# Ledger of designs, part 25: peptides against a protein of PDB entry 4Z63

Target 1, 334 residues: chain A of PDB entry 4Z63
Amino acid sequence: LCLGMNDLTGNIPEDLFHLKRLNLLGIQENRLSGSLSREIRNLSSLVRLDVSWNLFSGEIPDVFDELPQLKFFLGQTNGFIGGIPKSLANSPSLNLLNLRNNSLSGRLMLNCTAMIALNSLDLGTNRFNGRLPENLPDCKRLKNVNLARNTFHGQVPESFKNFESLSYFSLSNSSLANISSALGILQHCKNLTTLVLTLNFHGEALPDDSSLHFEKLKVLVVANCRLTGSMPRWLSSSNELQLLDLSWNRLTGAIPSWIGDFKALFYLDLSNNSFTGEIPKSLTKLESLTSRNISVNEPSPDFPFFMKRNESARALQYNQIFGFPPTIELGHNN

## One batch from the design tools (peptide; made by RFdiffusion4, then SolubleMPNN)

Design b1_p10_2_s1 (from b1_p10_2, 4 letters changed)
Fold by OpenDDE base, seed 3:
Structure b1_p10_2_s1 (fold): chain B 334 residues (1-334), chain A 10 residues (1-10)
Amino acid sequence: as target 1 above (334 residues)
Amino acid sequence: SSSWVSSVEL
């Protein structure tokens, strides 16, 4: 049953929960309000539940043990409060959990040993506090992780060295500290292609350690951290780099010539730094800017990107990396 | 115009 993209108001009719053969319930993009009924437990055949973009409030009901076929739960952009229900945090069937842009709070806890199918987790823009859950690498299929805009004080856990499934990771604006430790840990994530760390590590030094290596890194975003240092030499070994944003830092020195050797680099933002010297002539030879053959079909993160053009503007949403226009931004340097 | 990329609406 798909009733998304309407002006439906009020609560879900209780009789809807009598549909025991229902595999898909999509009621997204409405004005549905109140609590999400516990009677969703009666939908024992449910594979996909989409309640996103509504006015739901209260706690998410602890009934996911009665939903043994549930693979997709989308609840982004609601007013949900409390934690992740225990049955949801233990779901062996769940492939995707999206609860972005809610009011969920407390310590983030997932039973990753039970969540054997979890591939995508979006908990961005919530009120989770404490530390990053050290057991996330136990979610052996977890590929996409957005934990941005929560209050995860401290460092990236050492256990994330073992996060082999991790491909797309965002921690933007999560009060993280120690960028050197974070990068030193995350370089062990052999499948990591997208790393977004914007608005963390306030005033730290960007490490220039030649021992750091991100072999498969395609997207690196470390904007608005007030980072000191220079363009990091270790980044020159990330031959697959497509998007680099280091804007709004305090980076100094020259832009190195190797920045133009990235054959796939189509988006470069180094604006609002303290770079000096000449613009590398190699930037004029970027193959991605001269040839139209950017492979448009590459897997993207399940979480959206946002480009904020100014402090007062609403951010533009980009659902795919290749939605970004080919860009070289070097403005507002010294 | 200073743009920056994030995974969240700021």
Scores: peptide ipSAE 0.333, ipTM 0.880, DockQ to the pose 0.875
Fold by OpenDDE base, seed 2:
Structure b1_p10_2_s1 (fold): chain B 334 residues (1-334), chain A 10 residues (1-10)
Amino acid sequence: as target 1 above (334 residues)
Amino acid sequence: SSSWVSSVEL
């Protein structure tokens, strides 16, 4: 049953939950309100539940043990409160959980040993607090993780050295500290292609440790951290780099010539730093900016990117990395 | 432009 993208109001009719053979319920992009009914438990054949972009409130019901086929739960952009229900945090069937832009709170706890199918987790823009859950690497299929805009005080857990499934990771604006430790841990994530760390590590030094290596890194975003230091030498080994944003830091020294050796680099923002010297001539030879054939068919994160052109501007949403215009931004350096 | 990228609408 697909009723998305309408102006439906009120609650879900209880009789809808008598549809025991229903595999898909999509009611997204409406004005549905109230609590999400516990009677969802009666939808024992449910594979996909999409309640996103509504006015739902209250706690998410703890009924996911009665939904053994549920693979997709989309609840982004609602007013949900409380924690992740225990049955949801233990779901062996769940592949994707999107609860971005809610009011969920408390400690983030997932039973990753039970969540054997979880591959995508979006909990961005919630009120989770405490530390990052150390057991996330036990979610052996977890590839896409957005935890941005929560309050995860402290450091990236040491256990994340073992996060082999991790490919896309966002921690933007999550009150994280110790960038040196974070990068030293996350370099062990051999499948990591996208790393977004914007608005963390406030005023720390960007490490220039030549022992750091991110083999498959395509997207690095560490903007608006007020980071000190220089362009990190370790980044020169990330030959697949496509997007680099280090804007709004306090980085100094020269822009190194190796920045122009990235064949796939089509978006470079180094603006609002304190870089000095000449613009590397190698930047004028970036193949990605001279050739129109950027391979648009690469796997991307399940979470959108946002470009904020200034502090007062509304962010522009980009659903894909290749939605970014080819850019070299070196402005406001001195 | 003084742009920066994030994964969230800030």
Scores: peptide ipSAE 0.339, ipTM 0.883, DockQ to the pose 0.896
Fold by OpenDDE base, seed 4:
Structure b1_p10_2_s1 (fold): chain B 334 residues (1-334), chain A 10 residues (1-10)
Amino acid sequence: as target 1 above (334 residues)
Amino acid sequence: SSSWVSSVEL
């Protein structure tokens, strides 16, 4: 049953929950309000539940133990409060959980040992507090993780050295500290292709440790951290780099010539730093900017990107990396 | 430009 993208109001009729053979319930992009009914438990054949972009409030019902086939739960952009229900945090069937842009709070706790199918987690823009959950690497299929815009004080857990499934990771604006430790841990994530750390590590030094290596890194975003230091030499070994944003920092020194050796680099923002010297001539030889054949068919994160052109502007949403225009931004380095 | 990228609408 797909009823998305309408002007439906009120609550879900209880009689809808008598549809025991229902595999897909999509009621997204409406004006549905009130609490999400506990009677969802009666939908024992449910594979996909999409309640996103509504006016739902209250706690998410603890009924996911009665939904053994549920693979997809989309609840982004609602008014949900409380925590993740225990049955949801223990779901062995769940592949994707999206609860981005809610009012969920407390400590983030997932039973990753039970969540054997979880591959995508979006909890961005909530009110989670405390520390990052140390057991996330126990979610052995978890590839996509957005935890951005929460209040995860402290450091990236040491356990994330073992996060082999991690491919796409965002922690933007999550009150993280110790960038040297974070990078030193996350370099062990052998499948990490996208790392977004914007608005963390306030005023720290960007490490220039030659022992750091991110072999598969395609997207690095560490903007607006007030980071000190220079362009890190370790980044020169990330030969697959496509997008680099280090804008709005306090980085100094020259832009190195090796920045032009990245064959796939099509988006570079180094603006609003304190870089000096000449623009490297190697930037004029970037193959991605001279050749028409950017491979548009690469896997992207399940979480959206946002480009904020200025502090007062609304951010533009980009659902794919290749939605970004080819860009070289070196402005405001004086 | 004064642009920066994030994964969240800030």
Scores: peptide ipSAE 0.345, ipTM 0.884, DockQ to the pose 0.901
Fold by OpenDDE base, seed 5:
Structure b1_p10_2_s1 (fold): chain B 334 residues (1-334), chain A 10 residues (1-10)
Amino acid sequence: as target 1 above (334 residues)
Amino acid sequence: SSSWVSSVEL
């Protein structure tokens, strides 16, 4: 049943939950309100539940143990409060959980040992507090993780050295500290292609440790951290780099010539730093900016990106990395 | 420009 993209109001009719053969319920993009009924438990054949972009409130019902086929739960942009219910946090069937832009709170806890199918997690823009869950690497299929805009004080857990499934990771604006530790840990994530760390590590030094290596890094975003230091030499080994944003830091020194050696680099923002010297001539030779054939169909994060063009402006949403215009931004570096 | 990238609408 697909009723998304309407102006439906009120609650879900209780009789809808008698549809025991229902595999897909999509009621997204409405004005449905109240609590999400616990009677969703009666939908024992449910594979996909999309309740996103509504006015749902209260706690998410703890009935996901009665939904053994549920692979997709989309509840983004609602008013959900409380935690992730225990049955959801233990779901062995769940592939994708999107609860972005809610009011979920407390410590984030997932039973990753039970969540054997979880591949995508979006909990961005919630009220989770405490520390990053150390057991996330136990989610052996977890590829996409957005935990941005929560309050995860402290450091990236050491256990994330073992996060082999991790490909896309965002922690933007999550009160993280110790960038040196974070990068030192996350370099062990051999499948990590996208790393977004904007609005963390406030005033720390960007490490220039030549032992750091991100083999498959395509997207690095560490903007608006007030980071000190220079362009990190370790980044020169990330030959697959496509997007680099280090804007709004306090980085100094020259822009190194190796920045132009990135054959796939189509988006570079180094603006609002304190870089000095000449613009590297190698930037004029970036193949990605001179050739028309960027492979537009590469796997992207499930979480959207946002480009904030001004502190007072609304951010532009980009659902795909390749939605970014080819850009070299070096402004405001004096 | 005063642009920067994030994964959240800030």
Scores: peptide ipSAE 0.342, ipTM 0.883, DockQ to the pose 0.885

Design b1_p10_2_s2 (from b1_p10_2, 3 letters changed)
Fold by OpenDDE base, seed 3:
Structure b1_p10_2_s2 (fold): chain B 334 residues (1-334), chain A 10 residues (1-10)
Amino acid sequence: as target 1 above (334 residues)
Amino acid sequence: SSSWISSVEL
């Protein structure tokens, strides 16, 4: 049953929960309000639940043990409070959990040893606090992780060296510290293609450690961190790099010539830094900007990107990396 | 115009 993208108001009719053979309930993009009924437990055949973009409030009901076929739960952009229900945090069927842009709080806890099917986790823009869950690498299929805009004080856990399934990771604006440790850990994530660390590590030095290596890195975003240092030499080995944003830092020195050797680099933002010297002539030879049609069908994160053009403007949403226009931004350097 | 990328609505 798909009732999304309407002006539906009030609560879900209780009779809807009598639909025991229902595999898909989509009621997204409405004005549905109140608590999400516990009677969703009666939907024992449910594979997909989409309640996103509504006015739901209260705690998410702890009934996911009665939903043994549930693979997709989308609840983004609601008013949910409390934590992740125990049954949801232990769901062996769940492939995707999206609860972005809610009011969920407390310590984030997931039983990753039970969540054997979890592939995508979006908990961005919530009120989670404490530390990053050290056991996330136990979610052996978890590829997409957005934990951005929470208050995960401290460092990236050492356990993330073992996060082999991780492909897309965002921690933007999560009060993280120690970029050197974070990069030193995350380089062990051999499937990591997208790393977004914007608005963390405030005033730290961007490490220029030649031992750092991100073999499959396609997207690196470390904007607005006030980072010091220079263009990191270790990045030159990331031959698949497509998008680099290091804007709004305090980076110094020359833009190195190797920045033009990235055959797939179509988006470069080094603006609002303190770079000096000449623009590398190699940038005028970027194959992606001259001759190469970059494949638009490459795997993208399940979480959206946002481009903020100024402090007062609403950020533009980009659902895919290739939604960004080919860009070289070097403005506002000294 | 100075832009920067994030993964969250700002």
Scores: peptide ipSAE 0.383, ipTM 0.895, DockQ to the pose 0.879
Fold by OpenDDE base, seed 4:
Structure b1_p10_2_s2 (fold): chain B 334 residues (1-334), chain A 10 residues (1-10)
Amino acid sequence: as target 1 above (334 residues)
Amino acid sequence: SSSWISSVEL
């Protein structure tokens, strides 16, 4: 049953929950309000539940133990409060959980040993507090993780050295500290292709440790951290780099010539730093900017990117990396 | 430009 993208108001009729053979319920992009009914438990054949972009409030009901076939739960952009229900945090069937842009709070706890099918987790823009959950690497299929715009004070857990499934990771604006430790841990994530750390590590030094290596890194975004230091030498070994944003930091020194050796680099923003010297001539040889063959069909994160042009402007949403125009931004350096 | 990228609507 797909009823998305209408002007439906009120609550879900209780009689809808008698549809025991229903595999897909999509009621997204409406004006549905009130609590999400506990009677969703009666939908025992449900594979996909999409309640996103509504006015739902209250706690998410703890009924996911009665939904053994549920693979997809989409609840982004609602008014949900409380925590993740225990039955949801223990769901062995769930592949994707999206609860981005809610008012969920407390300590984030997932039973990753039970969540054997979880591959995508979006909890961005909530009110989770405390520390990052140390057991996330126990979610052996978890590839996409957005935890951005929560209040995860402290450091990236040491356990994330074992996060082999991690491919796309965002922690933007999550009150993280110790960038040296974070990078030193996350370099062990051998499948990590996208790393977004914007608005963390305020005023720290960007490490220039030649022992750091991100073999498969395609997207690195560490903008608006007020980071000190220079262009890190370790980044020169990330031969697959496509997008680099280090804008709005306090980085100094020269832009190194090796920045032009990245064959796939189509987006470079080093703006609003304190870089000095000449623009490397190697930037004029970037193959991605001279050749039309950007492979548009590469896997992207499930979480959106946002480009904020001005502090007062609404951010532009980009659902894919290749939605960004080919860019070289070196402005506002000294 | 005065742009920066994030994964969150700020």
Scores: peptide ipSAE 0.388, ipTM 0.897, DockQ to the pose 0.890
Fold by OpenDDE base, seed 2:
Structure b1_p10_2_s2 (fold): chain B 334 residues (1-334), chain A 10 residues (1-10)
Amino acid sequence: as target 1 above (334 residues)
Amino acid sequence: SSSWISSVEL
């Protein structure tokens, strides 16, 4: 049943939950309100539940043990409160959980040993607190992780060295500390292609450790951290780099010539730093900017990117990395 | 530009 993209109001009719053969319920992009009924438990054949972009409130019901076929739960942009229900945090069928932009709170706890199918997790823009869950690497299929805009504290867990499934990771604005430890851990994530760390590590030094290596890194965003240091030498080994944003830091020294050696680099923002010296001539030879049609049909994160042009402006949403225009931004340096 | 990228609407 697909009723998304309407102007439906009120609660879901209880009789809808008698549809025991229903595989898909999509009611997204409406004005549905109230609590999500516990009677969703009666939808024992449910594979996809999309309640996103509504006015739902209250706690998410703890009935996911009665939904053995549920693969997709989309609840982003609602008013849900409380924690992740125990049955949801233990779901062996769930592939994708999107609860971005809610009011979920407490410590983030998932039983990753039970969540054997989980490949995408979006919990961005919630009220989760405490530490990052150390057991996330036990989610052996977890590829896409957005935990941005939560009140996490401390460092990236040491256990994330074993996060082999991790490909797309966002931790933007999550009060994280110790960038040196974070990068030292995350370099072991051999499948990591996208790393977004914007608005963390406030005023720390960006490590220039030549032993750091990110083999498959395509997207690095570490903007607005007030980071000190220089362009990190270890980044020169990330030959697949497509997008680099280090804007709004306190980085100093010269822009190194190796920045122009990235064949796939189409977006570079080093603006609002303290870089000095000459613009490398190698930047004028970037293959990605000289060749018109790099149709890179590559996998992207499930979470969108946002470009904020100033602190007061609404962010522009980009659903794909290649939605960004080819850019070299070096403005507002010394 | 004075832009920066994130994964969230800030």
Scores: peptide ipSAE 0.387, ipTM 0.896, DockQ to the pose 0.886
Fold by OpenDDE base, seed 5:
Structure b1_p10_2_s2 (fold): chain B 334 residues (1-334), chain A 10 residues (1-10)
Amino acid sequence: as target 1 above (334 residues)
Amino acid sequence: SSSWISSVEL
């Protein structure tokens, strides 16, 4: 049953939950309000539940133990409060959980040893507090993780060096500290292609440790951290780099010539730093900016990117990395 | 440009 993209109001009729053979319930992009009914438990054949972009409130019902086939739960952009219900945090069937842009709170706890099928987790823009859950690497299929805009004080857990499934990771604006430790840990994530750390590590030094290596890194975003230091030499070994945003930092020194050796680099933002010297001539030879044949079909994060053009402007949403225009921004380095 | 990228609506 697909009822998305309407102006439906009120609660879901309880009789809808008598549809025991229903595999897909999509009621997204409506004005549905009140609590999400516990009677969802009656939908024992449910594979996909999409309640996103509504006015739902209260706690998410703890009934996911009665939903053994549920693979997809989308609840983004609602008013949900409380925690992730225990049955959801233990779901062995769940592949994707999206609860971005809610009011979920408390300590984030997932039973990753039970969540054997979890591939994508989006909990961005919630009120989770405490520390990052150390057991996330126990979610052995977890590829996509957005935990941005929560209050995860402290450091990236040491356990994340074992996060071999991790490909796309965002922690933007999560009150993280110790960028040196974070990068030192995350370099062990062999499948890590996208790393977004914007609005963390306030005023720290960007490490220039030549022992750091991100073999598979395609997207690095560490913007608006007020980071000190220079262009990190370790980044020159990330030969697959496609997008680099280090804007709105306090980085100094020259832009190195090796920045033009990245054959796939189509988006470079080094703006609003303190870089000096000449623009490297190698930037004029970036193959990605001269070739029309960028493969648009590369795997991207499930979480959206946002480009904030001005402090007062609404951020533009980009659902795909290749949605960004080919860009070289070197402005405001005075 | 005063742009920067994040993964969240700020």
Scores: peptide ipSAE 0.382, ipTM 0.895, DockQ to the pose 0.887

